# Ledger of designs, part 51: peptides against a protein of PDB entry 2KNC

Target 1, 74 residues: chain A of PDB entry 2KNC
Amino acid sequence: KGPDILVVLLSVMGAILLIGLAALLIWKLLITIHDRKEFAKFEEERARAKWDTANNPLYKEATSTFTNITYRGT

## One batch from the design tools (peptide; made by RFdiffusion4, then SolubleMPNN)

Design b2_p20_5_s1 (from b2_p20_5, 15 letters changed)
Fold by OpenDDE base, seed 4:
Structure b2_p20_5_s1 (fold): chain B 74 residues (1-74), chain A 20 residues (1-20)
Amino acid sequence: as target 1 above (74 residues)
Amino acid sequence: ALLEELLKLILELELLSLLL
């Protein structure tokens, strides 16, 4: 039972470290997937808001063409 | 809290290993 105790202790410690590392990796993966889904929603909402702003009759484009009535093209 | 629970779990498993 002597050398077996050290092997059991080291195996238990190794198993706990592997479980802890696996849990952290799963947690990080879930957060990363969540953040990417949230970012994709924000980009979709931003795209939709740009389209809605373009359809807003109150949105004046920064470029106004003024026809100079006095411009006689020679 | 989590570290204390992990240390308790390690200690419990160590104690169980001594009983085997």
Scores: peptide ipSAE 0.098, ipTM 0.734, DockQ to the pose 0.127
Fold by OpenDDE base, seed 2:
Structure b2_p20_5_s1 (fold): chain B 74 residues (1-74), chain A 20 residues (1-20)
Amino acid sequence: as target 1 above (74 residues)
Amino acid sequence: ALLEELLKLILELELLSLLL
């Protein structure tokens, strides 16, 4: 019965370690999938906002090109 | 609760494996 008790203890310890490792892997996987979905949603919303701004006929480009009439390029 | 039930289940499976 001595070696059997040691086998049980080692198997229980191994099982706890495997469950802990599996839980960490599942957690990391869920976070990674969540972050990728959130990032994809943010990029889609950002793309839509850029299209809405580009199609707005009231959008004056903030870039005023001042033609410096005084610069005769010699 | 869940961890305790998992530990009990593992212990029961190991006890059964030693009886077979």
Scores: peptide ipSAE 0.101, ipTM 0.736, DockQ to the pose 0.101
Fold by OpenDDE base, seed 1:
Structure b2_p20_5_s1 (fold): chain B 74 residues (1-74), chain A 20 residues (1-20)
Amino acid sequence: as target 1 above (74 residues)
Amino acid sequence: ALLEELLKLILELELLSLLL
C-alpha cells in the first residue's frame, strides 16, 4: 500500500511550518543574545567611567553632606 | 511572551497532526 497522499501532503506542510517557526525562534534568540551582550558592554563602560572618576584627583563630588550643628534635638 | 506561547501552541498542534 503506497503512502497516503493526504498524510504526505500534511506532513510536508507541517515540516515547512516548523522550519519557519524554528527560523523565527533562532532570529529571536540571536537578537536576545545581541541585546544582552550590548547591555553587558554598557554596564562595563559605566563601571570604567566610575573608576576613571574615582582615580581623577581633580574630581569633586557633586553631593556634599552638611551637618546642622545648630539642631540640638530636644 | 504572548508570541512565544502562540508559537509553542502552533508547534504542539503541528506535532499532534503528524502523530494522528
Scores: peptide ipSAE 0.084, ipTM 0.702, DockQ to the pose 0.053
Fold by OpenDDE base, seed 5:
Structure b2_p20_5_s1 (fold): chain B 74 residues (1-74), chain A 20 residues (1-20)
Amino acid sequence: as target 1 above (74 residues)
Amino acid sequence: ALLEELLKLILELELLSLLL
C-alpha cells in the first residue's frame, strides 16, 4: 500500500499540472486566433486605403519605376 | 463552478488514495 499511495499522489499532482498547462495552452491559442483575426482586418483596411488613394486623381505615386531601355539583361 | 468541481474531484481522488 505504501508505494501505491505515493504513485496515486504523484499521479494526482501530475494530472493537476497537466490540466493547468492545457488551460494555459487553450488560453494562448484563443488569444493567438483573436490577434490573427485583428491583424487580418488591419491588413484588409490598409489594402482598401491603398486602393482609395490610387483612385484619387491628386495622388502622385511616390515610387516611379524607370525602365532602362538600354539594359539588355546580359 | 468549474474550479469547485475540480477541487472536489482532487479531494475525492485523495480520499480514495487513503482508502486503498
Scores: peptide ipSAE 0.099, ipTM 0.739, DockQ to the pose 0.223

Design b2_p20_5_s2 (from b2_p20_5, 16 letters changed)
Fold by OpenDDE base, seed 4:
Structure b2_p20_5_s2 (fold): chain B 74 residues (1-74), chain A 20 residues (1-20)
Amino acid sequence: as target 1 above (74 residues)
Amino acid sequence: SLLEELQRLLELLRLLEELL
């Protein structure tokens, strides 16, 4: 093991570690972006579902407002 | 796990270092 072989080995090891770390960072970044997109889609679908529910003629609000016709605000 | 894979990689690199 001449000094040149040791330098080559250390350089290769360092390169592999850097590539591995870079791959992990890229992977984490991709997952994070994916999760944010999925969450945004989920919030959009939830907003649409609320909108569709509001416009659905079959949707009855749990609270009924009764107008008391005999109420004379004195 | 990722840690086990990294440890395995380090072990392979050590074996390579011993061989060369």
Scores: peptide ipSAE 0.043, ipTM 0.649, DockQ to the pose 0.181
Fold by OpenDDE base, seed 2:
Structure b2_p20_5_s2 (fold): chain B 74 residues (1-74), chain A 20 residues (1-20)
Amino acid sequence: as target 1 above (74 residues)
Amino acid sequence: SLLEELQRLLELLRLLEELL
């Protein structure tokens, strides 16, 4: 039985639509994975920077106490 | 799901192949 031309056309159209949809979903998936990897890297770098800041004595808040010799304060 | 849609695509391509 020769294929019905309408069935062939509809099947081809359906296949093209599904390929397009699959491509969009794959693209979205790839972006989501990429963004999560980049975010994880960013959080790792941020965590490292926080540790470096905590361990670096230069980032210790230097509280300078100035004694005013003219103000007895009591 | 993405996997189900890919499987559906594969099934439709197979049906097209059987029709041709």
Scores: peptide ipSAE 0.061, ipTM 0.677, DockQ to the pose 0.142
Fold by OpenDDE base, seed 5:
Structure b2_p20_5_s2 (fold): chain B 74 residues (1-74), chain A 20 residues (1-20)
Amino acid sequence: as target 1 above (74 residues)
Amino acid sequence: SLLEELQRLLELLRLLEELL
């Protein structure tokens, strides 16, 4: 089969599109890995802030448990 | 998924290789 010029042109166009798609997928993968690392860091900082709040003697829980001494369980 | 797109890309590359 003689080299079909149309087949060659379509193959080159296809190759360019595939390389472009591969580059976009790699870029998306890198962003996703970066975002997961940043999110993990954010959750760690949030967990530390919650721990520091629990150990701060000035932070009294806003929830006051009132035991009703007059409540005799039926 | 990203994995499915990579597999699709690989299949297209294989088809191109078979055509060339």
Scores: peptide ipSAE 0.046, ipTM 0.660, DockQ to the pose 0.069
Fold by OpenDDE base, seed 3:
Order: C-alpha cells, then structure tokens, then sequence
Structure b2_p20_5_s2 (fold): chain B 74 residues (1-74), chain A 20 residues (1-20)
C-alpha cells in the first residue's frame, strides 16, 4: 500500500493541475472564438458600409483629379 | 494542444481508477 499511496497522491495532484490548465485553455479558446466572430462581423459591416457609401448620392469624394490641358508633356 | 491536455487528463483519471 505504501508505493500505491504515493502513486495515488501524485496522480491526483497531476489531474488537478491538468484540469486547471484545461479550464484556462477552454476559457482562452472561447474568448478567441468570440473575438474572431466579432471581428468578422465588424469587417462585414465595414464592407457593407463601403458599398453603401459608394452608392450614396450624397457622398463626395475627398480627392479630385485635375487634368492640366495646357501641360505639354515635353 | 487542448486536445492533448484533455487526453492526458483522461489517461491520468483512468490510471487513478485502475489503482483505486
């Protein structure tokens, strides 16, 4: 029974440590999945907003290009 | 990996069950 008791104690200690580590990993995984889903939604909304802006007749481009007709490219 | 840690836990629990 002596060596068996030591094996039991070490196995229980190891199991507790692994449960704790597994719980932390599960928690981190859940947060990571949540954040990725939220980021994906944000990118989808941003993409949609860009399309809506392109089709919005009230949108004025901040940049304008002017062609200088008098510039002879010599 | 998370899977490896869960497998290690399962093996330890099985060893504990065999010893008790």
Amino acid sequence: as target 1 above (74 residues)
Amino acid sequence: SLLEELQRLLELLRLLEELL
Scores: peptide ipSAE 0.060, ipTM 0.679, DockQ to the pose 0.119

Design b2_p20_5_s3 (from b2_p20_5, 16 letters changed)
Fold by OpenDDE base, seed 3:
Structure b2_p20_5_s3 (fold): chain B 74 residues (1-74), chain A 20 residues (1-20)
Amino acid sequence: as target 1 above (74 residues)
Amino acid sequence: SILEELLRLIEELLRLAALN
């Protein structure tokens, strides 16, 4: 006796649902990986910019520390 | 492609159904 037509229909429906779910999961995974790579690149560029600013001889801090040689602390 | 694999699966299932 051939496979019940219901078994064939349910198997086709199940396959469509599984493929659709797999496609959505893969799509979400690809986006998540892409976003993480872009964020990592942004943080690297920001770290470089901060380092370059710290080593820039044109950067002047708003505050300076002075030591008074004549102050005896009495 | 995923669509081609799905179509192949459907064709295989229909062939199995037609043989019985």
Scores: peptide ipSAE 0.072, ipTM 0.676, DockQ to the pose 0.279
Fold by OpenDDE base, seed 4:
Structure b2_p20_5_s3 (fold): chain B 74 residues (1-74), chain A 20 residues (1-20)
Amino acid sequence: as target 1 above (74 residues)
Amino acid sequence: SILEELLRLIEELLRLAALN
């Protein structure tokens, strides 16, 4: 005897749901891995830009020290 | 493709149902 029509329908529906769920999980996993790689590249570029700015000979610190020539100390 | 695999599984289930 073949399986009941309900068993066939439920098995097909279950297969569709499992494949759909698997596809969504794989898709989310791929996006997550992609985003992590992109974020790592962004942090590397940001670190490089910070080092390049620190080594830029045109960069001047905001803090300056001046000696007051008119100051007559004791 | 995922769709082809789904269709293959459905076809296999229908064949098994027809043989019983």
Scores: peptide ipSAE 0.072, ipTM 0.671, DockQ to the pose 0.229
Fold by OpenDDE base, seed 1:
Structure b2_p20_5_s3 (fold): chain B 74 residues (1-74), chain A 20 residues (1-20)
Amino acid sequence: as target 1 above (74 residues)
Amino acid sequence: SILEELLRLIEELLRLAALN
């Protein structure tokens, strides 16, 4: 038989589309993994900063409790 | 790389088409 030009063209087009789609999916997957790793590092750094603050004997807590002596609760 | 694989695939499809 002579070559079926339509089958060849559709096969090539299908292959190009599938490879393009696969590349986009891989790219999105890599970005998603990267973003999750970066967020995990940020949370770890935040946890370390909190730990360092707690261990500093010179740290004074910014939160103070004040009692309103004028409130009689009636 | 990807372009080379596409070209190889096209060549293979053309060969298969020539055998039919």
Scores: peptide ipSAE 0.075, ipTM 0.682, DockQ to the pose 0.342; fails the geometry check
Fold by OpenDDE base, seed 5:
Structure b2_p20_5_s3 (fold): chain B 74 residues (1-74), chain A 20 residues (1-20)
Amino acid sequence: as target 1 above (74 residues)
Amino acid sequence: SILEELLRLIEELLRLAALN
């Protein structure tokens, strides 16, 4: 019957779209988990590098803090 | 596979449509 053919076509199209959407969601989830792990590793390596630099007796801090002796907070 | 399942679903729907 004519209406049944339309239902079949729409159901097939819907199934393909749902499978495609599910695949994209799974793919996005896997990438997000991967990126979070890689970023966490990067931040850990950066923290270790900063710590190692701070313990180096030859390291000189690039920033200098100057206190204005004439400034009173009141 | 997902593709095989999709093809089987399509075949089943086409068979049901042919009976109507």
Scores: peptide ipSAE 0.067, ipTM 0.672, DockQ to the pose 0.240

Design b2_p20_6_s1 (from b2_p20_6, 16 letters changed)
Fold by OpenDDE base, seed 5:
Structure b2_p20_6_s1 (fold): chain B 74 residues (1-74), chain A 20 residues (1-20)
Amino acid sequence: as target 1 above (74 residues)
Amino acid sequence: LELLELLLEKLEEILEQLLK
């Protein structure tokens, strides 16, 4: 059976679409790995800034917990 | 470039299989 010209055209179109989809998936995977590394670095820098603030003798927490010594839980 | 050449070679192999 000679090559069906329609089957050849549809298979070439399908191959191009699959290659394009594979390239987009690889690209999205690379971006997702990059973004996770950058986010992990950001969370580490934020954690360090919190530790440095806790060791600053001039840092006063904005939240003061007042224990009411007169509160006898009835 | 090399990845594009490899993809082109795979497309040529598919075309040769469909034209047999």
Scores: peptide ipSAE 0.051, ipTM 0.686, DockQ to the pose 0.102
Fold by OpenDDE base, seed 2:
Structure b2_p20_6_s1 (fold): chain B 74 residues (1-74), chain A 20 residues (1-20)
Amino acid sequence: as target 1 above (74 residues)
Amino acid sequence: LELLELLLEKLEEILEQLLK
């Protein structure tokens, strides 16, 4: 039985679409993994910069907490 | 180029399987 030309055409079209979709999914996956690693690195660097600021002897906290001894919560 | 050649080779293997 010779190959059904319609089956061959539909299978080739399906293969091209599946390959194109797989390539787009792989590309999106690689970008998403890259962006998550870069974001994690950025948050780590930001956390370190905050820690270094807390140890800076020139840093004066802009906010002071005062205990109001006369505050009776109504 | 190499990725495109590999893709064409896989398409040829599929065509040979369908034409048997």
Scores: peptide ipSAE 0.050, ipTM 0.686, DockQ to the pose 0.089
Fold by OpenDDE base, seed 1:
Structure b2_p20_6_s1 (fold): chain B 74 residues (1-74), chain A 20 residues (1-20)
Amino acid sequence: as target 1 above (74 residues)
Amino acid sequence: LELLELLLEKLEEILEQLLK
């Protein structure tokens, strides 16, 4: 009994579709993992830059609290 | 190229299994 030509064609089409879907899923997974690692690195560098700005001797806090020692509230 | 060759080889193995 030779292979049914329809079964062979459907199996080849199914294999091509499964390979294509698997490749797209792997590609999307790799990009998603890459983007998460790059974003985590960017947030770490941004956190470090905020810490360095807090220790920068040129960064004067824009908020000086002036205590007016002459204000006698009535 | 090597990935495409490996995918073609797997497709050939499936085709040989269906033709037996």
Scores: peptide ipSAE 0.058, ipTM 0.694, DockQ to the pose 0.091
Fold by OpenDDE base, seed 4:
Structure b2_p20_6_s1 (fold): chain B 74 residues (1-74), chain A 20 residues (1-20)
Amino acid sequence: as target 1 above (74 residues)
Amino acid sequence: LELLELLLEKLEEILEQLLK
């Protein structure tokens, strides 16, 4: 039985659509993995910057606690 | 280019299976 031309055409169209959809899903997956790695790196750099700021002797806390030595709480 | 060549190779493999 020769190949039905309609079956061949529909199968080729279906294959092209499936390959195109698979390529888009792979592309979206790669971007999502890349963005998660970049976000994880950003959070690590932010954490390091917070630790480096806490250990930086040049970091002055915006809040200066003045202990008023004349305050006798009565 | 390589992705297009791979897509053509996969299309040829599908055509060969349907033409048997």
Scores: peptide ipSAE 0.055, ipTM 0.691, DockQ to the pose 0.083

Design b2_p20_6_s2 (from b2_p20_6, 13 letters changed)
Fold by OpenDDE base, seed 4:
Structure b2_p20_6_s2 (fold): chain B 74 residues (1-74), chain A 20 residues (1-20)
Amino acid sequence: as target 1 above (74 residues)
Amino acid sequence: LLLLLLLLLLLQLIQELEEL
C-alpha cells in the first residue's frame, strides 16, 4: 500500500498538469485563430479603405488640367 | 477530442484506484 499511494499521487499530479497544459494549448490556439481572423479582416478593411481613398473627394490629384479656352490648336 | 481524452484519463484514474 505504500508504493500504490505514490503512484496515485503521481497520476493525479500528471492528470492536473495534462489538463492545465491542454487548457493553455486550447486558449493559445483560440487566440491565434481569433487574431488571424481579425488581422485578415483588418487587411481587407485596409485594402477597401485604399480603394475608397482613390475616391476620396478631398484627394485632388496634384495634376490641375487647365483647359486653355484660347488654345485653338492649329 | 479533448473531452474524450479527459474522460479516458478519468477512467484510467478510477481503474488505478480500484486496483488499490
Scores: peptide ipSAE 0.031, ipTM 0.623, DockQ to the pose 0.217
Fold by OpenDDE base, seed 3:
Structure b2_p20_6_s2 (fold): chain B 74 residues (1-74), chain A 20 residues (1-20)
Amino acid sequence: as target 1 above (74 residues)
Amino acid sequence: LLLLLLLLLLLQLIQELEEL
């Protein structure tokens, strides 16, 4: 029997679909690994920023001590 | 599993092309 043109067409379509699915799975895997690494870095930086609240030179304590120069304790 | 299925499909495609 000569080559079944329908079998060839279906096999080519199936190959394209499987390559496309494999590419999507690889892409999703790469993104998922990237995003997990970036999120872990972000949570580490956020944790460090919480520790640096004590050392942030831009952080002004909400409590300002004003010496009342008019208070001469009698 | 997916890689084995892809390999089998490629082997089938080669066989169908050799019959052309």
Scores: peptide ipSAE 0.034, ipTM 0.635, DockQ to the pose 0.137
Fold by OpenDDE base, seed 2:
Parts: structure tokens; sequence; C-alpha cells
Structure b2_p20_6_s2 (fold): chain B 74 residues (1-74), chain A 20 residues (1-20)
């Protein structure tokens, strides 16, 4: 086993470690992007649901403003 | 678990390359 065989073994080991690390980084990046997209969608849906809750047709404001057509404000 | 499997695969590959 000459010095060249040790260099080849170390280079192959290094390449596999780099591929493994790259795969883990890609996996973590994909999860992080997925979670951020899902969270952004959830916050958008929550924002929309909050607007629909403000228009609850069951909520009668205690103050009905009747425009009295007979009130001639002088 | 995945990291352990990767480490075992690396050890096995080193052994296979040592036998070659």
Amino acid sequence: as target 1 above (74 residues)
Amino acid sequence: LLLLLLLLLLLQLIQELEEL
C-alpha cells in the first residue's frame, strides 16, 4: 500500500463525508423552506379568518346609526 | 439514527476498499 493508495482512500472518505454533509444541509434547507411556506400560508389564512370574524352577521352592534331623514339640521 | 447508519455505511465502505 504505497502513499498514493492512502491519498486515494482519504480522498474517497472526504468526498463521501462532503456528500453526506451536503445531503444533510439540503434536507435541513428543504424542511426550513417548507415550514416557512406553511407558516406564511397559515398566517395568511389566519389574517383572512380574522377579517371574516369582524363581519360576523350574528354581531349586532349595540349602536345602530339610523339616518333620520326627517332631521333637518339647520 | 440516520447519522449512525451513514457512519456504519462509511465503515463498511472503508473495509470493502481495504479488501480490494
Scores: peptide ipSAE 0.032, ipTM 0.609, DockQ to the pose 0.106
Fold by OpenDDE base, seed 5:
Structure b2_p20_6_s2 (fold): chain B 74 residues (1-74), chain A 20 residues (1-20)
Amino acid sequence: as target 1 above (74 residues)
Amino acid sequence: LLLLLLLLLLLQLIQELEEL
């Protein structure tokens, strides 16, 4: 039986749509994986910078505990 | 490579439709 021209046209259109969708999904997946890796690296660098700020010899803790010399606890 | 695989799949689909 010769291939029904409608079946051939629908199959070719379906194939083109599936390929276009697959390419968009692969592209979106690659970007999403890239962005998540970059964000994870940024959060690690930010965490390390917070630890380095805690060891900065110029960072005097803003908590000055003034021992009140007049407080003789009875 | 992907375009070649796609062309092969399209040719195979045409062949399977010619056999029906």
Scores: peptide ipSAE 0.032, ipTM 0.624, DockQ to the pose 0.192

Design b2_p20_6_s3 (from b2_p20_6, 15 letters changed)
Fold by OpenDDE base, seed 1:
Order: C-alpha cells, then structure tokens, then sequence
Structure b2_p20_6_s3 (fold): chain B 74 residues (1-74), chain A 20 residues (1-20)
C-alpha cells in the first residue's frame, strides 16, 4: 500500500484548499455585488436628493439678477 | 458548519484508508 496513501492525502489536501479558495471567492463576489447594489442605491438617493433640491421651495436661488434700468451704456 | 462536517468526514475517510 505504497504511494497511494500519499496521493490520497495530497488529493484531499488539494480538495480542501480548492473548497476554501472557492468559498472565499464566492464570499468576496457576494460582498462585491452587495456593495455595488448598496452604492448604486446611495447614488440613486443622492441623485434624487439633488433633484428634490431643485424642486425644494425652500431653495432660494443665491443668484438674483438685478436689471439696473438706470445704466446708460455710454 | 456543513463545510467543517465535510472536512471531518474527509479526514475520517483518510484515517480509514490508512488502516487498510
């Protein structure tokens, strides 16, 4: 029962490492997808808040255009 | 937990193969 035991041990160790690596890749992928969805939601809420600021009746435009009717352009 | 159980089952199979 010679080299077969070492081959089995190495094959199981390799399988454990591959399962661990696959689990880490799946975990990282799930987090990355989650974070991208949360970031997209945050950017949508920020975009919506920017649109709502444009429609906010409390937003006084800081720029008032005064037409000086007395300006004679000589 | 299930992954650890599968790892333990794999180690038990190795131990059985060493007894043969």
Amino acid sequence: as target 1 above (74 residues)
Amino acid sequence: DELLKKLLEALELIEQLEKE
Scores: peptide ipSAE 0.050, ipTM 0.687, DockQ to the pose 0.226; fails the geometry check
Fold by OpenDDE base, seed 2:
Structure b2_p20_6_s3 (fold): chain B 74 residues (1-74), chain A 20 residues (1-20)
Amino acid sequence: as target 1 above (74 residues)
Amino acid sequence: DELLKKLLEALELIEQLEKE
């Protein structure tokens, strides 16, 4: 029964390594999905804030298009 | 907890196989 005990020990060691690797992959996947969802919300909020600033009547466009009435472009 | 329980069950199975 010596070879069977060695096979069992190797199978348990292999199972522990596979569980550890699976846990690390799941952890990395969860973080990646979380970060992608948070980034998507941040970009949506940033897009909304850009639209709200465009609708803010107090936003004086720093680009005052001074139509210089004296520029006769002939 | 569940992973520790499965590890403990695996160790108990090893101990049983060493007694046979």
Scores: peptide ipSAE 0.041, ipTM 0.677, DockQ to the pose 0.213
Fold by OpenDDE base, seed 3:
Structure b2_p20_6_s3 (fold): chain B 74 residues (1-74), chain A 20 residues (1-20)
Amino acid sequence: as target 1 above (74 residues)
Amino acid sequence: DELLKKLLEALELIEQLEKE
């Protein structure tokens, strides 16, 4: 039974390593997909906030251009 | 922890099979 037991031991160790590697790959894939979806949502919300600023008639630009009518360039 | 315990139990069973 010696060689069969070594084959069983190596096969179980190999199976554990493969399951562990598969679990890590699935975990990394799920995180990567989640992060990409969250980042896409963040960029969409940022784009909407820029559009809302452009389309909000209540948004007054903080830059008031005062034309100094008294500036005679001498 | 439970998965590690099951893996340890499986290794102990394999060690017992080596003694037969």
Scores: peptide ipSAE 0.037, ipTM 0.655, DockQ to the pose 0.207
Fold by OpenDDE base, seed 4:
Structure b2_p20_6_s3 (fold): chain B 74 residues (1-74), chain A 20 residues (1-20)
Amino acid sequence: as target 1 above (74 residues)
Amino acid sequence: DELLKKLLEALELIEQLEKE
């Protein structure tokens, strides 16, 4: 049974390497999906914070529209 | 250490399967 043992050894080593590679790919995929969901949530929170800052009565717009009362447009 | 022991045990099992 000599040639069968080398085939078994190579098959077991190959299976371990494939399982390890598959686990790393799954792990990387899960992290990438998590990071994209977190980034989408942060962009939504940043959009909401920008809207809430626009509605914050404490945020004085730096643009003071001085209505010149003396401007008679002709 | 534990991984090396498990690897050695796996090699011993393979050596036993070679003698059958």
Scores: peptide ipSAE 0.029, ipTM 0.616, DockQ to the pose 0.154

Design b2_p20_6_s4 (from b2_p20_6, 14 letters changed)
Fold by OpenDDE base, seed 4:
Structure b2_p20_6_s4 (fold): chain B 74 residues (1-74), chain A 20 residues (1-20)
Amino acid sequence: as target 1 above (74 residues)
Amino acid sequence: EELLKLLLLLLELIRKLLEE
């Protein structure tokens, strides 16, 4: 059966649309994976910064507990 | 390069559809 030129045109259009959609899905997936990895790294660095701050001998808590040695609780 | 592979795949698909 001679190639139906309409079937060829519709198949080419469908292929271009599928390729375009696949490229957009791959692009979105790559960005989403990249963003999640960067966010996970940021949360790890933020966690490490809290640990480093807690162990930093230069970090003085804003609250100094003065033990009043003269406080005899009655 | 990837665009050439994609164009080649499209040509192969058209070729198969022309052989039916």
Scores: peptide ipSAE 0.059, ipTM 0.677, DockQ to the pose 0.154
Fold by OpenDDE base, seed 5:
Structure b2_p20_6_s4 (fold): chain B 74 residues (1-74), chain A 20 residues (1-20)
Amino acid sequence: as target 1 above (74 residues)
Amino acid sequence: EELLKLLLLLLELIRKLLEE
């Protein structure tokens, strides 16, 4: 069968598209792994900042629990 | 290096398709 120039052209185009798609998938995977590590670090820093705020004697909790000393539970 | 291997594999595929 003489070389089908259309089959050669379509195979080259298909190979370029598959390589391009694979490169985009690898790139997206690397970004997603990077972003998850950065987000985990951000949540850890935010958690530490909340703990430091709780130990700051200048930060009074907005919720004051008043125990009513006259409330004898029925 | 890996891009060169992929290019060589593509050229080998084109050669096989040209020999059919």
Scores: peptide ipSAE 0.055, ipTM 0.676, DockQ to the pose 0.236
Fold by OpenDDE base, seed 2:
Structure b2_p20_6_s4 (fold): chain B 74 residues (1-74), chain A 20 residues (1-20)
Amino acid sequence: as target 1 above (74 residues)
Amino acid sequence: EELLKLLLLLLELIRKLLEE
């Protein structure tokens, strides 16, 4: 039976679409894995910076509480 | 290389569909 030209055209179009979709899914998967690794590293560096600030003997809190001994609330 | 093999396999499948 001679090749059904419509079946051949539809099969080629379907194959191109499937390859394109597979490539986009692989690409999206790779970037999602990359972004999660980079975000995890960023949160680790941020956590470390917080610990370094808390343990820095030169760190003085910017907030000084002054008790006004003359403030008798009227 | 693997992408080229996949493309060749697709072309071979198209060839088989044209021989029927």
Scores: peptide ipSAE 0.055, ipTM 0.666, DockQ to the pose 0.200
Fold by OpenDDE base, seed 1:
Structure b2_p20_6_s4 (fold): chain B 74 residues (1-74), chain A 20 residues (1-20)
Amino acid sequence: as target 1 above (74 residues)
Amino acid sequence: EELLKLLLLLLELIRKLLEE
């Protein structure tokens, strides 16, 4: 029985669609993993920079609590 | 390389469908 030309055409079209879809899924997965790793690194660097800013000797806390030792409350 | 293997696998599948 000669090959059903429709079955051959549909199999080729289906294979191209499946390959294209698989390539897009792999591409999206790789980007999503890359972006999550880069974002995690960026948040770690930002957290470290925030800690270094808190330890910056130029950042004097604007609030100095002066305990007045001469205040004898009546 | 992997794309070429996949293309060859597809051509082999078409050949099997053509031999029926």
Scores: peptide ipSAE 0.059, ipTM 0.679, DockQ to the pose 0.238

